# Designs tried in a protein design run: peptides against a protein of PDB entry 6IDX. Part 25

Target 1, 380 residues: chain A of PDB entry 6IDX
Amino acid sequence: KELAKLSADVTFATEFINMDGIIVLTRLVESGTKLLSHYSEMLAFTLTAFLELMDHGIVSWDMVSITFIKQIAGYVSQPMVDVSILQRSLAILESMVLNSQSLYQKIAEEITVGQLISHLQVSNQEIQTYAIALINALFLKAPEDKRQDMANAFAQKHLRSIILNHVIRGNRPIKTEMAHQLYVLQVLTFNLLEERMMTKMDPNDQAQRDIIFELRRIAFDAESDPSNAPGSGTEKRKAMYTKDYKMLGFTNHINPAMDFTQTPPGMLALDNMLYLAKVHQDTYIRIVLENSSREDKHECPFGRSAIELTKMLCEILQVGELPNEGRNDYHPMFFTHDRAFEELFGICIQLLNKTWKEMRATAEDFNKVMQVVREQITRA

## One batch from the design tools (peptide; aimed at target 1 L51 E52)

Design b2_p13_8 (made by RFdiffusion4)
Pose (drawn by RFdiffusion4):
Structure b2_p13_8 (pose): chain A 370 residues (1-223, 234-380), chain P 13 residues (1-13)
Amino acid sequence: KELAKLSADVTFATEFINMDGIIVLTRLVESGTKLLSHYSEMLAFTLTAFLELMDHGIVSWDMVSITFIKQIAGYVSQPMVDVSILQRSLAILESMVLNSQSLYQKIAEEITVGQLISHLQVSNQEIQTYAIALINALFLKAPEDKRQDMANAFAQKHLRSIILNHVIRGNRPIKTEMAHQLYVLQVLTFNLLEERMMTKMDPNDQAQRDIIFELRRIAFDAETEKRKAMYTKDYKMLGFTNHINPAMDFTQTPPGMLALDNMLYLAKVHQDTYIRIVLENSSREDKHECPFGRSAIELTKMLCEILQVGELPNEGRNDYHPMFFTHDRAFEELFGICIQLLNKTWKEMRATAEDFNKVMQVVREQITRA
Amino acid sequence: PSYSFRRKHHLAL
């Protein structure tokens, strides 16, 4: 108890650390008997002292043994133990992950998505905050080529709805540090879109060109002389600036292939809305048609700007958009809503092709005021 | 004696 008190003082901590005092603590955790059942109070003070000593930055986090790591991960992976032990254990794991790629790799193997998510279902906001912090730390430290798989795994176990039901709509008001972790989670989540945003279409890749053909087919085949007239104009009546080679329009980065993903999502998941928008504007040879392809690409870019896809998380922000915690595909759903808004605003302005940038500005103002 | 939440995510940046 006394050690937990004094270890926050650097003057004391240095003395204790210079006698390998941290090893006394790690050895106790690694091999001490009945710690959770008979000595949980002692164990809580031990973990408090350990974290306080390590927070002085005198020794590397890489000093910790695999045995110590496994024991701490064990306290998290178990059907919940004492709240004080769990809180410190989650905090130790977060610090290990943030401070070492090696520790991240070992910890990622010792804890499951389901175990971490289950700790969000406790009524204690600090346990919830550390759980989300550990999840954020795993995302921050995951190799670029593994982060997407991790996101899918957390999604399949309902991380989003659990946060919505147990944190955002929970009884306890969200305090600053939890709000900060929600902000970080949202930033990391949006940043999963960044690679596709910056990926150019290969116009010479037939498979990619066939995606655009399929987009056009879904809409034009819903319309016979009128259908034939649409196809004679290649992709003009689908609204692409490059009428003959729309794949070239997707070389603009941002938004790149993310725009294509959004269009395909709208066509497949919301086929009636996609068909309505395209057919209201595919036989319009007055200058008043709203160009779908050009509008979708620019809207995708605008949403990426508004939502700050690609921005790094920082220490000063605690903001988040709660509605993104209400749908597994909220970004794509937002695209669909905004493309309908864009078409409504276009008509309200009796807009022509020359008005394209003005309409996009009004849409930007509508979205950002909402 | 206890340990409280501290922001550290910048370390991974």

Design b2_p13_8_s1 (made by RFdiffusion4, then SolubleMPNN; from b2_p13_8, 9 letters changed)
Fold by OpenDDE base, seed 5:
Structure b2_p13_8_s1 (fold): chain B 380 residues (1-380), chain A 13 residues (1-13)
Amino acid sequence: as target 1 above (380 residues)
Amino acid sequence: PEYKYKYRFSKAL
């Protein structure tokens, strides 16, 4: 107990480490000797002292043995472990994962995200915090090939549902530490959009062009009899499509694919448009047709707006950036929706369209509208 | 910069 308290002091830590004191602590954990009176209390203080000593950064995390890792992982995976031991074990594993890629590899073999999810279903917020922290650490340190698998495990409605029900909607205030871990989880999940955000459209890819055709079809042909198949590529039809792409608000009305060659937001903007058109079809059609019927120069260019809004959302959400240690701002919507980014886009595009109308904007006001919309989104 | 989160148990005990 006294050692655990003193271990927070850098002077004491330096002297204790120089006396090989940390090796003694690791050996106590490695021994697993449950025969001592007050073993759980002793172990909890040992783990506290170990973590506080290691937090000084005097000793490399790579000094820990595989036996130590297995013991700590055992305290996380075993049922009915003392809460104080569990909390410290989660924190130690987090620190190991964050500080050493070698330890990450070993820990990722010993524990599963499923085991960590069980620690979210408790009334102890400190346990929940360190469980999410360890999940976040594993996600952050995962190789790119494994990161998508972890993302799929997070995309599983189950983890988000558990966090929503047991953490966010819990009968207790969310502490700063938990809010930070929820923020980190959000950042790491939105960073999966980076690939699509940086993917340029190939104007020669027929499958990608077919998505643009589908956007046109949903907007303008949804009421037309299926018998008017987009038949012969006559000059009149090309001219008609050019008109439709202008009405959709693409910058390049001749070849809208060119609007998606800029990264960011690249193909991610097209993904958002397609999601809106398919999942929120009535909203999509309304936005497009309201602007397509205008001859007063107050038309909101949907295509351009959707691209620039997608880019803006990526900037606001800091897509591709590492989580910041000082931030704790998370969006509860992230935990309520499977397609949270696309749903956010769908809300924000409606806000943009409304703001455009309220401002009586023209194409010259585009950047002013976007700035107002940015302020509205960041205040919400 | 690498993400570093430090929690101190000495403040929670």
Scores: peptide ipSAE 0.058, ipTM 0.759, DockQ to the pose 0.062
OpenDDE base, seeds 1, 2, 3, 4: peptide ipSAE 0.042, 0.057, 0.048, 0.043; ipTM 0.746, 0.760, 0.753, 0.748

Design b2_p13_8_s2 (made by RFdiffusion4, then SolubleMPNN; from b2_p13_8, 9 letters changed)
Fold by OpenDDE base, seed 2:
Structure b2_p13_8_s2 (fold): chain B 380 residues (1-380), chain A 13 residues (1-13)
Amino acid sequence: as target 1 above (380 residues)
Amino acid sequence: PTYKYKYRFSKAL
């Protein structure tokens, strides 16, 4: 107990480490000897002292044995472990994963995300926080190939449902530490969008052009019986589509595919537009037609707005960036939907369209509208 | 810099 208190002091820690004190603590954990009176209390203090000593950064985390890792992992995977031991074991595993890629590999073999989900279903917020923190550490340190599999496990409705029901909708205020871990999980989840955000459209790919054509079809042909498209010459058809792409608010009315060659946001903007058009068709059609019927130069260019909004959302969500230790801002909506980014886009594009009207904006005001919308999104 | 969020055990020992 006294050792655990003194271990927070850097002077004491330095002296104790120089006396091989950490090695003695690791051997106590490795022994697993339950025969001592007050074993659980002694172990909880041992784990506290170990973590406090290691937090000084004097000793490498790579000094720990595989037996030590297995004992700590055992305290997380076994039922009916003391809450104090469980909490410290989760914190030690998190620190191991964050500080050593070699320890990450060993821990990822001993513990599954499914086992950590069980620790989210408890009434102890400290255990919940350390369980999410360890999940986040495993996700952050996962190789790219395994990161997508972990992300698919996070995209599992189950983990989001458990976080939503047991953490976010809990009867207790969310502490700063938990809010930070929810923020980290959000950032790591949205970093999966980086590939699409950095994917350029190929203007010569017919399949990608067909998606843009589908956006046009949904906006303008949904009420038109396909029977009355007069089969007249290829030139009239091209001229008609150029008008429709202008009405959709693309910058390049002749070849809208050129608008998606800029990265960021690349193809991610097209994914958002297509999602809006298919899932929220009435909202999409309303936004497009309301702006396409105007002759007063107050038209909100949907295509350009959707691209720049997607880019702005990527910047706000820090897509492709590491989590910041000082931030704790998370949005509960990201835990409620499978397609939370596209749903956020659908809300924000309506906000943009409303703000454009309220400002009586023209095409010259575009950047000013985007700045106002940014402030609105970041304050919500 | 490696991300390193430091926790404090809320229970005073």
Scores: peptide ipSAE 0.062, ipTM 0.762, DockQ to the pose 0.059
OpenDDE base, seeds 1, 3, 4, 5: peptide ipSAE 0.054, 0.041, 0.057, 0.057; ipTM 0.762, 0.662, 0.753, 0.760; seed 5 fails the geometry check

Design b2_p13_8_s3 (made by RFdiffusion4, then SolubleMPNN; from b2_p13_8, 7 letters changed)
Fold by OpenDDE base, seed 1:
Structure b2_p13_8_s3 (fold): chain B 380 residues (1-380), chain A 13 residues (1-13)
Amino acid sequence: as target 1 above (380 residues)
Amino acid sequence: PTYSFKYRFSKAL
């Protein structure tokens, strides 16, 4: 207990580490000697002292043995561990993952996100916070391939549902530390959009062009079979499509694929438009037709607006940026839906269309409308 | 800068 308190002092920590004191603490954990009266209390103080000593950055985290990692992971994976040991074990694993890629690999083999989700189904908010912090650390340090697998896993839907039901909708006020971890998880989740945000459309890719054609079909030919491939179109059909792409509000009416060659937002804007058109078809058709019927120069260019809105949402959500340690702002809405970004886009595009009408905007006012919409989104 | 969150347990003891 006294060692755990003194270990917070850098002078004491330096002297104790120079005496190989940290090696003694690691060996106590590795030995697993449950035979002592008050083993749980002694272990909790040992883990506290170890963590406080390591927090000085005097010793590399790579000094820890596989046996030590397995013991700590064992305290997280076992259902009947003392809360004090569990808290410290989660914090040690988080620190290991954050400070060493080699330790991340070893820890990722010993623990699953599913085991960490079980620690969210408790009334203790500190345990919930440490469990999310470790999930965030694992997600942050995961290789790109594994990060996408973690994202696509049934575990992420389950994780969001558990966080929503047991943390956000809990009867307790969310503390600053939990709010920060929810913010971090949100940022890391939106960073999965970075690949699509940075993917340029290939104007020669027929499959990508067929998506743009499907957007046209849904807007203007909603009752028509998609089997009418654009490839056999007479000059009259090409001229018709150019008119339709103008009514859709693309900047390039001849080849709308060119509007998706800029990154950001690249293909992510097309994904959002397709999602809106398929999942919220009535809303999509309404927005397009309300603007396509206008000849008064007050038409809201849907295609251009969707692209610039997607870019704006990426900027607001800081897609591709690392989490900031000083931020604690998270949006509960992002835990309510599997495709929360696309749903946010669907809300914001309606807000944009409304704001455009209210301002009686023209194409010259586009940047002013986008500024007003940005202010509305960031205040909501 | 590597994102790091530090838990302090010394104040809770």
Scores: peptide ipSAE 0.019, ipTM 0.599, DockQ to the pose 0.061
OpenDDE base, seeds 2, 3, 4, 5: peptide ipSAE 0.018, 0.017, 0.017, 0.018; ipTM 0.595, 0.599, 0.585, 0.603

Design b2_p13_8_s4 (made by RFdiffusion4, then SolubleMPNN; from b2_p13_8, 8 letters changed)
Fold by OpenDDE base, seed 1:
Structure b2_p13_8_s4 (fold): chain B 380 residues (1-380), chain A 13 residues (1-13)
Amino acid sequence: as target 1 above (380 residues)
Amino acid sequence: PTYEFKYRFSKAL
């Protein structure tokens, strides 16, 4: 207990480390010797002292043994561990993951997100916070290939549901520390969109062009068979499509694929448009037809608006940026749906279309409408 | 900047 208090002092820490004190603490954990009546209390203070000593950055985290990692991971994976040991073990594992890529690899083999989800189902918000912090650390340090696998895993859907039901909709106020971890998890989740945000459309890719044609089909030919490949049309058919792409509000109504060559938002804008068209078909058709029937130059260019809105949402959500330690602003709605970004896009595109009408905007007012919409989204 | 969130237990002792 006294060691754990003194370990917060850098002068004491330096002297204790120079006496091989950390090695003694690690060996106590490695021994696993449960023989003492006060083992849990002694272990909790040992883990506290270890964490406070390591927090000074005097000793590399890479000094820890595989046996030590397995013992700490064992305290997190076992259901009957003392809460005080569990808290400190989660914090040690988080610190290991954050400070060492080699320790991340070892910890990622010993602990699953599924095991950490069990610690979210408890009423203790501190345990929940440490569990999310470790999940966030694992997500942050995961290789790019594994981040996508973690995202697609059933564990992520389950994780979001558990966080929503047991943390966000819990009967207790969310503390600042938990709000920060929810913010971090949100940022890391949206960073999975970065690949699509930075993917340019290839105007020569027929499969990508077929998506744009499907947007046109859904808007104007809702009962027509998709088997009409856009390439087999007579010049009159090509001229019809150019008119339809103008009505859809693409900037390049001759070749709408060119509008998706700019990154950001690249292909992510097309993904959002396709999601809206397939999942919220009535809303999509309504927005397109309301603007396509206007002859008064007050038409909202849906295609251009969808692209710039996707870019704006990426900027607001800081897609591709690391989480900031000083922020705690999270949106509960991002835990309510698997496709939360696309659902947010669907809400915001309706807001944009409404704001455009209310402002009686023309194409010249486009940037002004986008600025007003940005202010509305950031205040909501 | 590397995101580092550090928990301190010294106040809980």
Scores: peptide ipSAE 0.018, ipTM 0.517, DockQ to the pose 0.060
OpenDDE base, seeds 2, 3, 4, 5: peptide ipSAE 0.010, 0.016, 0.010, 0.009; ipTM 0.508, 0.507, 0.504, 0.496; seeds 4, 5 fail the geometry check

## One batch from the design tools (peptide; aimed at target 1 K141 N191 N324)

Design b2_p14_1 (made by RFdiffusion4)
Pose (drawn by RFdiffusion4):
Structure b2_p14_1 (pose): chain A 370 residues (1-223, 234-380), chain P 14 residues (1-14)
Amino acid sequence: KELAKLSADVTFATEFINMDGIIVLTRLVESGTKLLSHYSEMLAFTLTAFLELMDHGIVSWDMVSITFIKQIAGYVSQPMVDVSILQRSLAILESMVLNSQSLYQKIAEEITVGQLISHLQVSNQEIQTYAIALINALFLKAPEDKRQDMANAFAQKHLRSIILNHVIRGNRPIKTEMAHQLYVLQVLTFNLLEERMMTKMDPNDQAQRDIIFELRRIAFDAETEKRKAMYTKDYKMLGFTNHINPAMDFTQTPPGMLALDNMLYLAKVHQDTYIRIVLENSSREDKHECPFGRSAIELTKMLCEILQVGELPNEGRNDYHPMFFTHDRAFEELFGICIQLLNKTWKEMRATAEDFNKVMQVVREQITRA
Amino acid sequence: SPPYPTTLSDFSFS
């Protein structure tokens, strides 16, 4: 108890650390008996002292043994133990992950997505905060080529709805540190879109060109002389600036292939809305048609700007959009809503092709005022 | 980076 008190003082901590005092603590956790059952209070103070000593930055986090790591991960992976032990254990794991790629790799193997998410279901906000913090730390430290798989795994175990039901709509008001972790989670989540945003279409890749053909087919085949007239104009009546080679429009980065993903999502998941928008504007040879392809690409880019896809998380922000915690595919759903808004605003302005940038500005103002 | 330019409170999903 006294060690937990004194270890926050650097003057004391240095003296204790210079006698390998941290090893006394790690050895106790590694091999001490009945720690959770008979000595939980002692164990809580031990973990408090350990974290306080490590927070002085005198020694590397890489000093910790695999045995110590496994024991701490064990306290998190178990059907919940004492709240004080769990809080400190989650905090130790977060610090290990943030401070070492090697520790991240070992910890990622010792804890499951389901075990971490289950700790969000406790009524204690600090436990919830550290659970989300550990999740954020795993995302921050995951290799670029593994982060998407991790997101899918957390999504399949309902991380989003659990946060919505147990944190955002929970009884206890969200305090500043929890709000910060929600902000970091949202930033990391949006940043999963960044690679596709910056990926150019290969116009010479037939498989990618066939995706655009499929998009056009879904809409034009819902319309016979009128359908023939649409196809004679290649992709003009789908609204692409490059009428004959729309794949070239997707070389603009941002938004790149993310725009294509959004269009395909709208066509497949919301086929009626996609068909309505395209057919209201595919036989219009007055200058008043709203160009779908051009509008979708620019809207995707606008949403990426508004939502700050690609921005790094920082220490000064605690803001988040709560509605993104209400749908597994909220970004794509937002695209669909905004493309309908864009078409409504276009008609309200009796807009022509020359008005394209003005309409996009009004749409930007409508979204950002919402 | 600065805060989001909007609250997006008028939006919802089904």

Design b2_p14_1_s1 (made by RFdiffusion4, then SolubleMPNN; from b2_p14_1, 5 letters changed)
Fold by OpenDDE base, seed 1:
Structure b2_p14_1_s1 (fold): chain B 380 residues (1-380), chain A 14 residues (1-14)
Amino acid sequence: as target 1 above (380 residues)
Amino acid sequence: SPPLPSSFSSFSFS
């Protein structure tokens, strides 16, 4: 108990470490011997002292044994562990994962995200916070292949559902620490979009071109029986499609695929457009047709707007950036929908279209509209 | 319970 308090002092920590004191603490944990009276209290103080000593950065986290890791992981995986031990064990594992890739690998073998999710289903917000912090640490330190696997839509859906029901919809205010961990989880999840954001469209890929053609079909042919495609010659079809792509608001009316060759946002913008067109078809058709029927130069270019909005959302959500420690701003919608980014895009594109109308904007006002929309999104 | 250290490790990935 006194050691745990004194371990916060760097001078004491240095002297205690020089006396091999930290090795003694690790051996106490490694022994796993419940033979001592007040074992839980003693262990809680031991783990506190260990954390405080390690926080000075004097000793490498790589000094810990596999037996130590297994004992700490055991305190997290076992049911009915003392809350004080569980909290410290989660914190130790988080610190291990963050400070050592070697320890991450060992911990990732001993603990599953499913076990950590069980610690979210409790009424203790501190336990919930440390459990999310460890999930975030594991997610952050995972190699890309494992990160995608951890991000498997089902596991993430379950995690998001549990967070939504037990944390966000809880009858208690969310503390700053929890808000930060929710922010971190949001950032790390949106970073999975980086691959698509940095994927250039290949204008020669027929499958990718078929998506753009499908956007045209949904906007203009959705009510037309495919039989009534007038058999007008190949040249008239090309001219018709160029007109349709102009009405869709693509910058390159001849080859809209060229608009998706810039990264960011690359193919992610096309993914958002396709999602809007398929999932929110009425909204998509309305936005396109409201602007395609205008002859007054106040048409909002949907294609261009969707690309630049996707890029803007990536910037606002810090896609491809590491989480900032000072931030605690998370979007609740992230936990309510599996495709939260695409849904956010669908909301923001409607906001953009509304703002464009309210400003009576022309193509020359495009950047000004985007700036106003950015301010609206960041203040919401 | 002893206070937990401020063990929200700063994500200082330097």
Scores: peptide ipSAE 0.015, ipTM 0.473, DockQ to the pose 0.028
OpenDDE base, seeds 2, 3, 4, 5: peptide ipSAE 0.007, 0.010, 0.006, 0.009; ipTM 0.458, 0.505, 0.444, 0.479; seeds 2, 4 fail the geometry check

Design b2_p14_1_s2 (made by RFdiffusion4, then SolubleMPNN; from b2_p14_1, 5 letters changed)
Fold by OpenDDE base, seed 4:
Structure b2_p14_1_s2 (fold): chain B 380 residues (1-380), chain A 14 residues (1-14)
Amino acid sequence: as target 1 above (380 residues)
Amino acid sequence: SPPLPSSFSAFSFS
């Protein structure tokens, strides 16, 4: 207990480390021997002292043995562990993951996100916070292949559901530390969109062009079975499609694929448009047809708006950026929806369309509308 | 310049 308290002092820590004191603490954990009276209390103070000593950055985290890691991971993976030991073990694992890629690899072999999710189903917000912090650390430090596995829609859905039910909808206020970890989780999850955001459309790829054609079909040919994909349309049919792409509000109404060649937002904008068209078909058709029937220069260009809105949302959500330590703001919608980004897009595109009308905007006002919409989204 | 929209409704994503 006294050692744990003194270990917070850098002068004491330096001297204690110089006396190989940290090695003694690690050996106590490694021994796993419950033979001592008050073992749990002693272990809790040992882990506290260890963490406080390591937080001074004097000793590399790589000094820890595999036996130590296994003991700490064991305290997290076992169902009936003392809360004090569990808390410190989560914190130690987080620090290990954050400070050492070699330790990350070892820890990722010893624990699962599913085990960490179980620690979210408790009434202790500190345990919940440390569990999310460790999940975030693992997610941050995961190589891309493992990050995709952690991003598995099912695991993420379950995590989001548990957070929603046990943290957000809990009868207790969310502390700053928890709010930060929820923010971090949000940022790390939205960073999975970076690949699509940076994926340039190939204007010559027929499969990608067929997605744009499907957007046209859903908007204008809703009664036509896609199986009746008309063969090589006559020049008149190409001209008709060019008109439809103009009504859809693409900048390049001859070849709308060119509008998706800029990164960001690249293909992510097309993904959002397709999601809206398939999942919220009535909303999509309404937005498109309402603007396509206008010849008064007050038409909102859906295609252009969707692209620029997707880019704006990526900027607002800081897609591709590291989490900021000073931020504690998270969107509750992130935890209520499986496809939160696409749903956010679907809400924001309706807001944009509304705002465009209210402003009586023309194509010349486009940037001004986007600034107003940005302000509306960022204040929400 | 177009008028500002009347409703800055804060979208509470509740």
Scores: peptide ipSAE 0.010, ipTM 0.554, DockQ to the pose 0.088
OpenDDE base, seeds 1, 2, 3, 5: peptide ipSAE 0.007, 0.006, 0.009, 0.008; ipTM 0.518, 0.425, 0.456, 0.538; seed 3 fails the geometry check

Design b2_p14_1_s3 (made by RFdiffusion4, then SolubleMPNN; from b2_p14_1, 7 letters changed)
Fold by OpenDDE base, seed 2:
Structure b2_p14_1_s3 (fold): chain B 380 residues (1-380), chain A 14 residues (1-14)
Amino acid sequence: as target 1 above (380 residues)
Amino acid sequence: APPLPSSFSSFSFE
């Protein structure tokens, strides 16, 4: 107990480390020997002293043995561990993951996200905070392939649901530390969009072109009586498609694929458009047809608007940026849905279309409409 | 970086 208090002092820490004191603490944990009276209390103080000593940055985290890692991981994975030991063990694992890629690899073999999710189903907000912090550390340090697997896993849907129900909708006020970890998780989740945001459309890829054609089909052929089979002329068909792509509001209505070659937002804009068209088909068709039937120059160019809105949302959500210290601004809505970004896009594109109508905008007012929409989104 | 909007409270997916 006294050692744990003194370990916060850098002078004491330096002297204690020079006497191999930290090695003695690690060996106490490694031994796992419950033979001592008051073992749990002694262990809790040992873990506190160890963490405080390591926080001085005098000793590399890589000095830690695999046996030590397994013991600490055991305190997180085993049922009926003392809450004080569990809290310190989560904090130690977080620090290990953040400070050492070699320790990350070893910890990722010993602990599952599912085990950490179990620690969110408790009433103790401190335990919940350290559990999310460790999840965030594992997510941050994961290689890209494993990061995507962590995000796509059934664990992610379960994770967001557990966070929503046990943390966000909890009967207790969210502390600043928890709010920060929720912010970090949100940022790391949206950073998974970076790949698609930076992916250029290949105008020669027929499969990608077929998606644009599907957007046209959903907008214009889904409500059209099958009796108007467009006449057999290939040139008339090309001219019809060019007209349809103009009505869809693409900048390049001859070759809409060219509108998705700019990064950001690249293919992410097409993903959002396709999601809207498939999941919110009535909303999509309404937006397109309301603007396609207008000859008054007050048509809102859907394709251009969708691209620029996707880019704007990426900027607002800071897609591709690392989490900043001291920030605690998280959005509860992003924990309510698996496709939260695409759903946000679907809400914001309706807001854009409404704002365009209210402003009686023309194509020349496009940037002004986007500025107003940005202000509306950022004040929401 | 532009501040994240503090509350998408007006945006609900529910």
Scores: peptide ipSAE 0.011, ipTM 0.579, DockQ to the pose 0.709
OpenDDE base, seeds 1, 3, 4, 5: peptide ipSAE 0.010, 0.010, 0.010, 0.008; ipTM 0.524, 0.601, 0.530, 0.522; seed 3 fails the geometry check

